# Ledger of designs, part 180: peptides against a protein of PDB entry 4Z5W

Target 1, 305 residues: chain A of PDB entry 4Z5W
Amino acid sequence: IPDVFLELNKLWYFSAQSNLFNGEMPRSLSNSRSISLLSLRNNTLSGQIYLNCSAMTNLTSLDLASNSFSGSIPSNLPNCLRLKTINFAKIKFIAQIPESFKNFQSLTSLSFSNSSIQNISSALEILQHCQNLKTLVLTLNFQKEELPSVPSLQFKNLKVLIIASCQLRGTVPQWLSNSPSLQLLDLSWNQLSGTIPPWLGSLNSLFYLDLSNNTFIGEIPHSLTSLQSLVSKENAVEEPSPDFPFFKKKNTNAGGLQYNQPSSFPPMIDLSYNSLNGSIWPEFGDLRQLHVLNLKNNNLSGNIP

## One batch from the design tools (peptide; made by RFdiffusion4, then SolubleMPNN)

Design b2_p25_3_s4 (from b2_p25_3, 14 letters changed)
Fold by OpenDDE base, seed 4:
Structure b2_p25_3_s4 (fold): chain B 305 residues (1-305), chain A 25 residues (1-25)
Amino acid sequence: as target 1 above (305 residues)
Amino acid sequence: DKARWEALIEKMLNENFEPSYLTTE
């Protein structure tokens, strides 16, 4: 990418996604005062990510996903006072979340999907201080770590939490009950154990639940048959709209189906590939908004309602 | 009996549904 952005004093949006751009990000771009949305997703850009947050006063969205960047996560990003959305998916950092992210009050949507992030406990302890955080995606990180169950963790405004395919140990964490606005939860493809907690059914905005491919035991909580978002449309909560797409991957090596918004996900309960027992509750029939109920590969018995 | 019900549940609920996870990549 040419280093000509100093002259582009009216540049509000720059998207050069899905090209063959290589080398470092231009210094003039890293110092742009006018730019609000920057997307360089799916290129071969390299070097360390550097943004001059004191210059980039209009930056609201940053998508650098699927590039060959290296080094540390830029600790100065919280100084970008208008920066709301960050997509750093598929950037191999091999790092922890910077402590400075405790001060990231502008942050609303963050993805580190497949970014070699380490220390989930530290990551969640830091990110809970992001009071405006609505979307958090941490899929394909934290290899074989334990999902922290610390009850003091609080994501008050969290609407979307995705921590899939991490081989995480532990249980469904009680601190998620502190997120009453949660709409989408994906903890699939982990090594989570114990029972599915009944309090999940109290998350009145939860329309998408994926707990598939874990080691959950016991019965399906009857409270899941009372998820208000799946019973009626009357409480249409404003859905999160991050400035990055989601992908539904069927396996670790397959191409994913793209979803541009969380609202595009079908209302779903996936509990497949666990060790759940007992019967299927007939009251799942009351979930008139439910499109997908997946209970495959469990130890369920009795009648299908 | 258990295996029969598991196969029936699998067929009825999951005929076109493969296990998946969400990413942003």
Scores: peptide ipSAE 0.434, ipTM 0.805, DockQ to the pose 0.374
Fold by OpenDDE base, seed 5:
Structure b2_p25_3_s4 (fold): chain B 305 residues (1-305), chain A 25 residues (1-25)
Amino acid sequence: as target 1 above (305 residues)
Amino acid sequence: DKARWEALIEKMLNENFEPSYLTTE
């Protein structure tokens, strides 16, 4: 990318996504006073990510996903006082979340999907201080770590939590009960164990639950048949979606289904590929908004209702 | 209602829903 952004004093939006750009991010771009939306997604950009937050006073969205950046996560990003959305998916950091992210009050949406992030306990302990955080994607990180079950963890405004395919150990963490506005939970493709907790059915906004491909045991909580968002079409307040798309990835297919908004996900309960037992509750029939109930590959018995 | 539910369950039990997960890539 040419270093010509110094003269572009009115540049509000720059998208160079899905190109073949290589080398470092231009210094003039890293110092742009006018830019609000920056997307360099799906390139071959390299070097250290550096943003002059003192200069970039208008930066609201940053998508650097699927690049060859190296080094640490930029610890100064919280100084970008208007920065709301960050997509750092598929950047191989091999790092922990910076401690400075405790101060990241502007942050609303964060993705580190497949970014070689380490220490989930530290990551969650830091990110809980982001009071405006609504979307958190941590898929394909923290390999074989333990999902912390610290009841003091509080994501009070969290709506979307995705921590899939991490081979995480532990149980469904009770601190998720402190997120009453949770709409989407994906903890699939882990090594989570124990029972599915009944308090999940108290998450009245939860319309998408994926616990598939874990080691859960016991019965399906009857409380899941009373998920209010699936009983009645609550007007899901169309909150502004993250400025980054989601992908539903199957293990075999390189191309996931793209979803531009969390609201575009079909209402779903996926408990497949576990060791759940007991019967299928007939009261799942009361979930009139449910589009997908996947209970495949469990130890369920009795009659199909 | 029951028939719709039965059809939903039958579809879910019989379809090769490969387990999937969400990413941003």
Scores: peptide ipSAE 0.431, ipTM 0.820, DockQ to the pose 0.801
Fold by OpenDDE base, seed 2:
Structure b2_p25_3_s4 (fold): chain B 305 residues (1-305), chain A 25 residues (1-25)
Amino acid sequence: as target 1 above (305 residues)
Amino acid sequence: DKARWEALIEKMLNENFEPSYLTTE
């Protein structure tokens, strides 16, 4: 990318997604005072990620996903006082989240999907200090780590949590009960065990639950038949979606379905590929907003209601 | 209503849906 952004003093939005751009990010772009939205996703950009947060005073959104960047996660990003959304998916950092992210009060949406992030305990301990964090995506990281169940963890404003395909051990963490505004939970493709906790049915805004391909045991909590978001069309307050798309991937297919916002997901309960037993509750019939109920490949018994 | 849910559950139990996960990549 040419180093010409100093002259573009009115540049508000720059998107150069899905090109063949290589080399480092232009220094003039890293110092742009006018830019609000920056997306360079799906290129071959390399080198260290550097942003001059003292200059980039208008930066609100950053998408650098699917690039060949190297080195550390930029510890100075919390100094970008208007930066709300970050997508660093598919950047191979091989790192922990910087301690400086405890101060990232502008942060609303973060993705590190498939970024070789390590130490989930440290990551969650740091990110709980981000009081405005609504969307957190940590898919394809933390391989074979334990999902921390520390009750002191608090994500009060969390709406979307995705920590899929990490081979995580442990149980559904009780600290998620402190996120009453949670709308979407994906913990699929892990090694999570124990029972599905009944308090999940108290998450009145939860319309998308994926616990598929784990090692859960016991009965399906009856409280899931009373999920308020699936009983009635409450006005899903269209909370501001992250400026990055989501992809629903099957393990065998590189091509996922793209979703531009969490509200575009069909209301779903997926508990498939577990070791759940007992009956299917007939009260699932009361969930008039539910589009997908996947209970495949469990040890369920009795009649289909 | 019940018969529609019975058919939905039966379909979901029998279909070869591979589990999927969400990403941003």
Scores: peptide ipSAE 0.417, ipTM 0.809, DockQ to the pose 0.742
Fold by OpenDDE base, seed 3:
Structure b2_p25_3_s4 (fold): chain B 305 residues (1-305), chain A 25 residues (1-25)
Amino acid sequence: as target 1 above (305 residues)
Amino acid sequence: DKARWEALIEKMLNENFEPSYLTTE
């Protein structure tokens, strides 16, 4: 990308997604006072990510996903006082979340999907201090780590949590019960064990639950038949979605379905590919808003209601 | 009710169901 952005003093939005841009991010772009939305997703950009947060006072959204950036996660990003959304998916950092992110009060949506992030305990301990954090995507990181169950972890405003395909060990963490606004939970493709906790049914806003491809045992909690968001058509308040798309990926197919908003996901309970036993509760019939109930490949018994 | 259950069962028992996960890639 040419270093010509000094002349673009009125540039509010710059999108150069899915091009063949290579080399480093232009210094004039890293110093832009006017830019609010920056997307360079799906290019071949390289080098260290550097943003002059003291100059970039209007920056609200940053998408650098699917680039060849190297080095550390920029520890100065919390100094970008208006920065709300960050997509760093598919950037191989091989790093931990910076301690400075404890101060990232503007942050509302963060993705590090497939970014070689390490130390999930430190990451969650840091990110719990982001009081405005609503969307957190950590898929394809933390390989074979243990999902921390520390009850002191608090994500009070969290709406979307995706930590899929990490081979994480442990149980469904009790600290998620401190997230009463949770709408979407994906913990699929891990090595999570134990029982599915009954308190998940108390998450009244939860309309999408994926616990598939784990090692869960015991009965399906009857409380899942009482998920209020699936009983009644509460119009999910169209909250401002993250400025980055979601993709539903299958392990076999390169073509994931794109979803521009979390609200575009069909209401779903997926408990497939576990070791769950007992009966299918007939009260799942009361979940009038439920579009997908997947219980395939379990040890369930009795009649299908 | 019955038709909804039949549709849910059909999806649940679909042999071609491939497990999926969410990303932002």
Scores: peptide ipSAE 0.423, ipTM 0.815, DockQ to the pose 0.733

Design b2_p25_4_s1 (from b2_p25_4, 11 letters changed)
Fold by OpenDDE base, seed 2:
Structure b2_p25_4_s1 (fold): chain B 305 residues (1-305), chain A 25 residues (1-25)
Amino acid sequence: as target 1 above (305 residues)
Amino acid sequence: DPFFLTTADPKFGLPFKIPPLQTPQ
């Protein structure tokens, strides 16, 4: 990418996604006063990520996902006072989340999906201080760590939580009950154990639940048949979605479906590939908004309602 | 087959390491 962004003093949106750009991010780009939305996703950019937050006063969205960047997570990003959305998916950091992210009050959406992030306990302890955080994606990190169950963890404004494919141990953490606005939960492809907690059915905005491919035991909580978002068409106020898309990753290398907004996901309960027992509740028939109920590959018995 | 969500485009770069499917015990 050429170092010409100083002259582009009116450039508000720069999207150069899915190209063959290599080398470092231009210094003039890292100092751009005009850029609000920056997306360089799906390139071969390298070097250390550096942004001059004192210069980049208009930066609101940053998508650097799927690049060959190296080094540390930029600890100065909280100084970008308008920065709301960050996608650092598939950047190999091999790091913990910086302590400075406790001060990241502008942050609304964060993804580190497949970024070699370590220490989930520290990550969640830091990120709980981001009071405006609505979307958190931590998929493919924290390999074989324990999902912390610390009741003091609070994500009050969290709407989308995705911590899939981490081989995480532990149970469904009770601190998620402190997130009453949660709409989407994906904890699939872990080693989570115990029972599915009944309080999940009290998350009235929860329309997408994926607990598939874990080691959950016991019965399906009857409270899941009472998920209000799946019983009634509540006019979910379309809250501002992240500026980055989501992808469904299958076990095959087949191209995942792209979803530009969390609201574009079909309403779903996926409890497949666990050790759940008991019956399928007939009251699942009350979930008139449910598009996908996947209970495949469990120890369920009785009649299919 | 079960799937999971990510913000990394599966069409770009190296495939993800996928853990094995768990079987009910």
Scores: peptide ipSAE 0.447, ipTM 0.854, DockQ to the pose 0.857
Fold by OpenDDE base, seed 3:
Parts: sequence; structure tokens; C-alpha cells
Structure b2_p25_4_s1 (fold): chain B 305 residues (1-305), chain A 25 residues (1-25)
Amino acid sequence: as target 1 above (305 residues)
Amino acid sequence: DPFFLTTADPKFGLPFKIPPLQTPQ
């Protein structure tokens, strides 16, 4: 990409997604005062990510996903006072989240999917200070770490939490009960154990639950049959979606479905590929908004209601 | 088919290894 953005003093949106751009991000782009939305996803850009936050006063959204960037996570990003959305998916940092992110009050949506992020405990301890954080995606990181269960962790405004395919150990963390606005939870493809906690059924906004491909035991909590968002339509909060799409990745590398908004996901409970026992509750019939109930590959018994 | 959510476009770049399916014991 040429270093000509100094002359583009009115450029507010730059999208160059899914091209063949290589080399470093041009310095004039990293100093642009006009740019609000920057997306360079799906390229071969390289070097260190650097943004001059003192110059980039209009920057609200940053998508650098699926590039060949290297080095550290830029610790100065919290100084970009309007920056809300960050997608760093598939950038191989091999790093921890910077401590400076405790001060990232503008942050609403963050993804590090498949970015070789380490230390989930530190990551969650830091990110809990982001009071405006609504969407957090940490899929394909933290390999074989333990999901922290520290009850002091608090994500009050969290709407979307995705920590899939990390081989995480531990249990469903009780600190999630402190997130009453949670709409989407994906903890699939981990090594999580124990029982599914009954307090999950108290998350009145939860319409999408994926706990599939874990080692959960015991009965399905009856409280899941009373998930208010799945009983009635009244709680469909139209919140501003993150400026990055989501993808359903199949185990076969053949094609994902793209979802531009979390609200575009079908209402779902997926508990498949666990060691759950007991019966299927007849009261799942009360979940009139539920589109997908997946209970396959468990130890369930009795009658199908 | 089993799936999980990500913000990485699965059509772009090298495929990543997915961990094996966990079978119930």
C-alpha cells in the first residue's frame, strides 16, 4: 500500500479487504487524522502494528485480521480514545494482552481469534476493567490452559463471549453469573469438565449457548428450560453489533457461514459431544423461540418428549 | 457437523488444525 494517506485528509473509511497487499502498513495511514473505519483484513501485510493514537483521533474501528503482522500487541491502543472495535484475528502475536488495556474504556468489541495469545488468566483480569466491553472473542488461543473460575472477575456489560477451541481445562466459570446481559456464549471445543451450572438458566438474555465438545457430566440443568429469551421475543435487544463478522468454522476446512451480527445466529442450545446423563426435559417445549436443540452424543436416557 | 465461532475468515490463508472431537466416555 503506498504511503499517500497524508494527502487524503478527508478519508474517513478505508476498506481494502481480501486483496493481495503486502509489505508494511504505510506510516501516513498510521497517522491519519480523518480515518474512522480502517479494514485491511485478509491480506499479506507484515511488520509491527503501530498506530499513532495522538494523530488518529477519529479512529473508531480497526480490522487487521488475517495478515502477516508480527511482534507485540500495540500497548498504546487505549490512547485511541474513540477506538471501539478491534479485530486482530489470525495475527500471530505469541503474546499476552498488554496491561495498558485495563484503561481501554472506549473498547466495545475485541477479537484475538487464532492470534497465539497466551495467559487467559491475565487476559481476563485485564479485560474486566474495560467497562464498555460487550463482545469478546478469544477462540483458538490459550492452548491447554485453565479457564479461571475466580469469582471476582466481572464483565458487567458483556453480551457476547466466545472462547472456543482452546483445549481449556476447568469448569463453567461462576464469574459469568455476573454478566446478566450475556446473549451469546460459546465455550465449545474445550476440555471443560464438571456439571453444567443451573445459574446459566438465570441469564435472561442468553439465546445462544454452545457447550459442545467438552467433558461435561451430570444432568442437563432444568433451569435451561426457563431461559427467558427463548420463551419470549420481548428481550431481543437490538444493540450495535461489532464492525467485524463472525464465522461458523466447521471441522472440515470447507467453508464457514458468515454472520454479520450476533442477532443473525439462530437461537440455539448445543450440548452435544459431552457425557451428560438423565432425561430430556419436556419443558424444552416451552422454549418457543429455540431453533436448534442439539443433544447428540451424550449418555441421555428415557423418553424423547 | 461440529462447529465453533471465530472472527477469522476460514476462506483466507492456511487451514488451522482443529482438535479432535471429544467422544463421551
Scores: peptide ipSAE 0.394, ipTM 0.785, DockQ to the pose 0.783
Fold by OpenDDE base, seed 4:
Structure b2_p25_4_s1 (fold): chain B 305 residues (1-305), chain A 25 residues (1-25)
Amino acid sequence: as target 1 above (305 residues)
Amino acid sequence: DPFFLTTADPKFGLPFKIPPLQTPQ
């Protein structure tokens, strides 16, 4: 990418995603006063990520996902006072979340999916201070760590939480009950154990639940049949609109489905590939908005209602 | 088929390492 962005004093949107750009991010780009949305996703950009937040006063969205950047997560990003959305997926940092992110009050959507992030306890302890955080994606990090269950963790405004494919140990964390606006939860492909907690059914906005491929035991909580978002359409809570797409990764080589908005996800309960027992509740029939109920590969018994 | 959500485009770069499926106990 050429170093010509000083001349582009009216540039508000720059999208150069899915190209073959290599080398470092141009210094003039990292100092752009005009740019609001920057997407360089799916390139071969390298070097350390540096943004001059004192210059980049209009920056609201940053997508650098799937690049060859190295070094630390930029600790100065909280100084970008308008920066709301960050996608750093598939950047190999081999790092912890910077302590400075406690001050990241503008942050609404963050993804580090497959970014070699370490120390989930520190990450969650830091990120809980982001009062405006609505979307958090941490898939393919924290390999074999323990998902912290510390009840003091609080994500008041969290709407989307995705921590899939981490081989995480522990239980469904009780601190998630402090997130009453949660709409989407994906904790699939972990080593989570214990029972599925009944308080999950109290999350009235939860329309997408994936707990598949874990080691959960016991019965399916009857409270899941009372998920209000799946009973009635009328609870259209304001959707988080991250400026980055989501992808449904299938085990097949078939290209993952792209979803531009979380509302594009089918209403779903996936509890497949666990050790759940007991019966299927007939009251699952009350979930009139449910598109997908996946209970396969469990120890369930009795009649199918 | 089993799936999970990510913001990394699965069409770009190396495939994700997916752990084996858990078998019911």
Scores: peptide ipSAE 0.365, ipTM 0.779, DockQ to the pose 0.820
Fold by OpenDDE base, seed 5:
Structure b2_p25_4_s1 (fold): chain B 305 residues (1-305), chain A 25 residues (1-25)
Amino acid sequence: as target 1 above (305 residues)
Amino acid sequence: DPFFLTTADPKFGLPFKIPPLQTPQ
């Protein structure tokens, strides 16, 4: 990418994703006063990520995902006072989330999917201070760590939580009950154990639940048959989606489905590939908005209602 | 096979060009 962004003093949106750009990010780009949206996703950019937040006063969206950047997560990003969305997926940091992110009040959407992030306890402890955080994606990190169940963790405004394919141990964390506006939860492809907690059915905005491919035991909580978002249409709050797309991926296949908005996901309960027992509740018939009920590969018995 | 969600573009770093992702309708 040429170092010409000083001359582009009116440039508000720069989208150069899915190209063959290599080398470092130009210094003039890192100092752009005009840029609001920056996407360099899916290139071969390298070096350390540096942004001059004192210069980049208009920066609202940053997508650097799927690049060859190295080094630490930029600790100064919270100084970008308008920065709302960050996609750092597939950047191999091999790092913890910076403590400075406790001050990241502008942050609404964050992804570190497959970024070699370490210490999930520290990550969640830091990120709970982001009062405006609505979307958090931490998939493919924290390998074999324990998902913290500390009840003091509080994500008040959390709408989308995705922590899939981490081989995480532990249980469904009780601190999620402090997120009453949660719409999408994906904890699939972990080593989570115990029972599915009944309080999940109290998450009235939860329309997408993926707990598949874990080690959950016991019965399906009857409270899941009362998920209000799946009973009636009235709770489909169209919230602003993050500026980055989601991908539904199979672990075995390179292919996936792209979803531009969380609202475009089909209403779903996926509890497949667990050790759940008991019956299928007839009251699942009350979930008139449910598109996908996946209970396959469990120890369920009785009659299909 | 079960799925999981990510924001990592599955096309990046693959040895072959995957066909365009189907956008859900």
Scores: peptide ipSAE 0.359, ipTM 0.726, DockQ to the pose 0.269

Design b2_p25_4_s2 (from b2_p25_4, 11 letters changed)
Fold by OpenDDE base, seed 2:
Structure b2_p25_4_s2 (fold): chain B 305 residues (1-305), chain A 25 residues (1-25)
Amino acid sequence: as target 1 above (305 residues)
Amino acid sequence: EPFFLTTADPSFGNPFSIPPLQTPK
């Protein structure tokens, strides 16, 4: 990418995604005063990620996903006072979340999916201080770590939590009960154990639940049959979605299904590939908004209602 | 079919860079 962004003093949106750009990010781009939305996703850019936050006063969205950047996570990003959305997926950092992210009050959406992030305990302890954080994606990190269940953790405004395919140990964490606005929870493809907690059914906005491919035992909580978002068409408050899409990656496909907002996911309960027992509750028939109920590969018995 | 949610575009780069998800035995 040429170093010509100084001349582009009115540039508000720059998207150069899905190209063959290599080398470092231009210094003039890292110093742009006008840019609000920056997407360089799906390239071969390299070097250290550096943004001059004192110059980039209009920066609101940053997507650098799927590049060959190296080095540390930029610790100065909290100084970008308007920066709301960050996608650093598939950048191999081999790092912990910086302590400076405790001060990241503008942050609303963060993804480190498949970014070689380490120490989930430190990551969650830091990120709980981001009071405006609504979307958190940590898929394919923290391999074989333990998911913290510390009741002091609080994500009050969290709406989307995805921590899939980490081989995480532990239980469904009690601190999620402090997130009453949670809409989407994906903890699939881990080694989570214990029972599914009944308090999940009290999350009135929860319309997408994936706990598949874990080691959960016991009965399906009856409280899941009373999830308000799945009983009635509540007016889904059109909340500002992240400025980056989500992808459903299948094993057999090189591609994936793209979802531009979390509200585009079908209402779902997936509890498949666990060790759950007992019956399928007839009251699942009350979930008139439910599109997908997946209970396969469990130890369930009795009649199918 | 096994799947996971990500914000990395799976159509970009080597599709085999992510190990296949194995169903628990």
Scores: peptide ipSAE 0.495, ipTM 0.879, DockQ to the pose 0.503
Fold by OpenDDE base, seed 3:
Structure b2_p25_4_s2 (fold): chain B 305 residues (1-305), chain A 25 residues (1-25)
Amino acid sequence: as target 1 above (305 residues)
Amino acid sequence: EPFFLTTADPSFGNPFSIPPLQTPK
């Protein structure tokens, strides 16, 4: 990419996704005063990520996903006072989340999916200080770590939490009960154990629950049959979605479905591939908004309602 | 078919760069 962005003093939006750009990010781009939305996703850009936050006063969205960047996570990003959305998916940092992210009050949506992030305990302890954080994606990190269950963790405004395919140990964390606005929870493809907690049914906005491919035992909590978002059409105020899309990756196919908004996901309860026992509650019939109920590959018994 | 959610575009780059998810036995 040419170093010409100093001349583009009115550039508000720059998207150069899915090209073959190589080399480093232009210094003039990293110093752009005008740019609000920057997306360079799906390229071969390299070097260290550096953004001059003192210059980039209009930066609101950053998507650098699926590039060949190296080095540390830019610790100065919290100084970008208007930066709301960050997608660093598939950038191999091999790092912990910087402590400076405790001060990242503008942050609303963050993804480090498949970014070789380490220390989930530190990550969650830091990110809980981001009071405006609504979307957190940490899929394909923290390999074989333990999911913290510390009740002091608080994500008050969290709407979307995705921590899939980490081989995480532990249980469904109690601190999630402090996230009453949670709409989407994906903890699939981990090594989580114990029972599915009944308090999940108290998350009135929860319309998408994926706990599949874990080691959960016991009965399905009856409280899941009373999830309000699945009983009635709540007018979910379409809050501004993150500027980055989500992808549903299948094991066998490179061709994942793209979802531009969390609201585009079908209402779902997926508890498949666990060791759950007991009956299927007939009261699942009360979940009139539910599109997908997946209970396969469990130890369930009795009658299908 | 089992799946997981990500923000990395699976269509870009080597699709085999992500190890296959082993179904828990």
Scores: peptide ipSAE 0.503, ipTM 0.870, DockQ to the pose 0.525
Fold by OpenDDE base, seed 1:
Structure b2_p25_4_s2 (fold): chain B 305 residues (1-305), chain A 25 residues (1-25)
Amino acid sequence: as target 1 above (305 residues)
Amino acid sequence: EPFFLTTADPSFGNPFSIPPLQTPK
């Protein structure tokens, strides 16, 4: 990318995604006062990520996903006072989340999906201080770590939590009960154990639940049949979506389905590939908004209602 | 078909960078 952004003093949106750009991010771009939305995802950019937050006063969205950046997570990002959305997916940091992110009050949406992030305990302890954090994606990190179940952890405004494919151990964390606005939970493809907690059915905004491919045991909580968002239509809170898309990663499809908004996901309960027992509750029939109920590959018995 | 959610575009780069979802036996 040429270093010409000094001349582009009115540039508000720069998207150069899905190209073959290589080399470092231009210094003039890292110092742009005008840019609000910066997307360089799906390129071959390299070097360290440096943003001059004192200069980039209008920066609201940063998508650098799927680049060849190296080094540490930029600890100065909280100084970008308007920065709301960050997508650092598929950047191999091999790092912990910086302590400075405790002060990241502008942050609303964060993704480190497949970014070699380490220490989930520290990450969650830090990120709980981000009072405006609504979307958190940590898929393909923290390999074989234990998902902390510290009751003091609190994500009051969390709406989307995705921590899939981490091989995480532990149980469904009780601290998630402190997130009453949770709409989407994906903890699939882990090694989570224990029972599915009944308090999940108290998350009245939860329309998408993926607990598939874990080691859960016991019965399906009856409370899941009373998820209010799946009973009634009224709870389609059009929330401001993150400026980055979501993808369903499948084994066979190199071209995953792109979802620009979490609300575009079909209402779903996926509990497949566990060790759940007991019956399928007939009251699942009350979930009139449910599009997908996946209970396959469990130890369920009795009649299909 | 098994899936999980990510914000990394699976169409870009090496598709094998994500370990194959081992279908639990």
Scores: peptide ipSAE 0.499, ipTM 0.867, DockQ to the pose 0.536
Fold by OpenDDE base, seed 4:
Structure b2_p25_4_s2 (fold): chain B 305 residues (1-305), chain A 25 residues (1-25)
Amino acid sequence: as target 1 above (305 residues)
Amino acid sequence: EPFFLTTADPSFGNPFSIPPLQTPK
């Protein structure tokens, strides 16, 4: 990428995603006063991520995912006072979340999916201070760590939580009950145990639940049959989606399905590949908005309603 | 088919960079 961004003093949006760009980010780009949206996703950019937040006063969205960046997570990002969305997926940091992120009040959407992030306890303790955080994606990190269940953790505005494929131990954390606006929860492909807690059915906005491929036991909580978002078409308030897409990773398909907005996900309950027992509740028939109910590979018995 | 959600584009780069999902036995 050429170092010409000083001349582009009116450039508001720069998207150079899915190209073959290599080398470092141009210094003029890291100092751009005009850029609001920066996407360099799916390139071969390298070096340390550095942004001059004192210069980049208009920066609102940053997508650097799937690049060859190295080094530490930029601890100064909270100084980018308008920065809302960050996608650092598939950047190999081998790091913890910086403590400075406690002050990241502008942050609304964060992804570190497959970024070699360590210490989930510290990460969640830090990120809970981000009062505007609505979307958090931490998939493919924290390998074999324990998902903290500390009741004091509070993500008041959290709408999307994805912590899949971490081999996390523990239980479904009670602190998620403090996120009443939660719409999407993916904790799939972990080693979570215990029972599925009944309070999940109290999350009235929860339309997408993936707890698949864990070690959950006991019955399916009957409260899941009363998930309000799946009973009635509440007008899904088109809340501002994160400026980065989601992907459904499958085993067989190299090409995952791309979803540009969380609202584009089909309403789903996936409890497959657990050790759940008991019956399928007939009241699942009340979930008129449910598109996918996946209960396969459990110890369920009785009649299918 | 088992799946999980990510924001890393699985079509970009080494497709094997994501470990295969171990189907629970």
Scores: peptide ipSAE 0.504, ipTM 0.884, DockQ to the pose 0.551

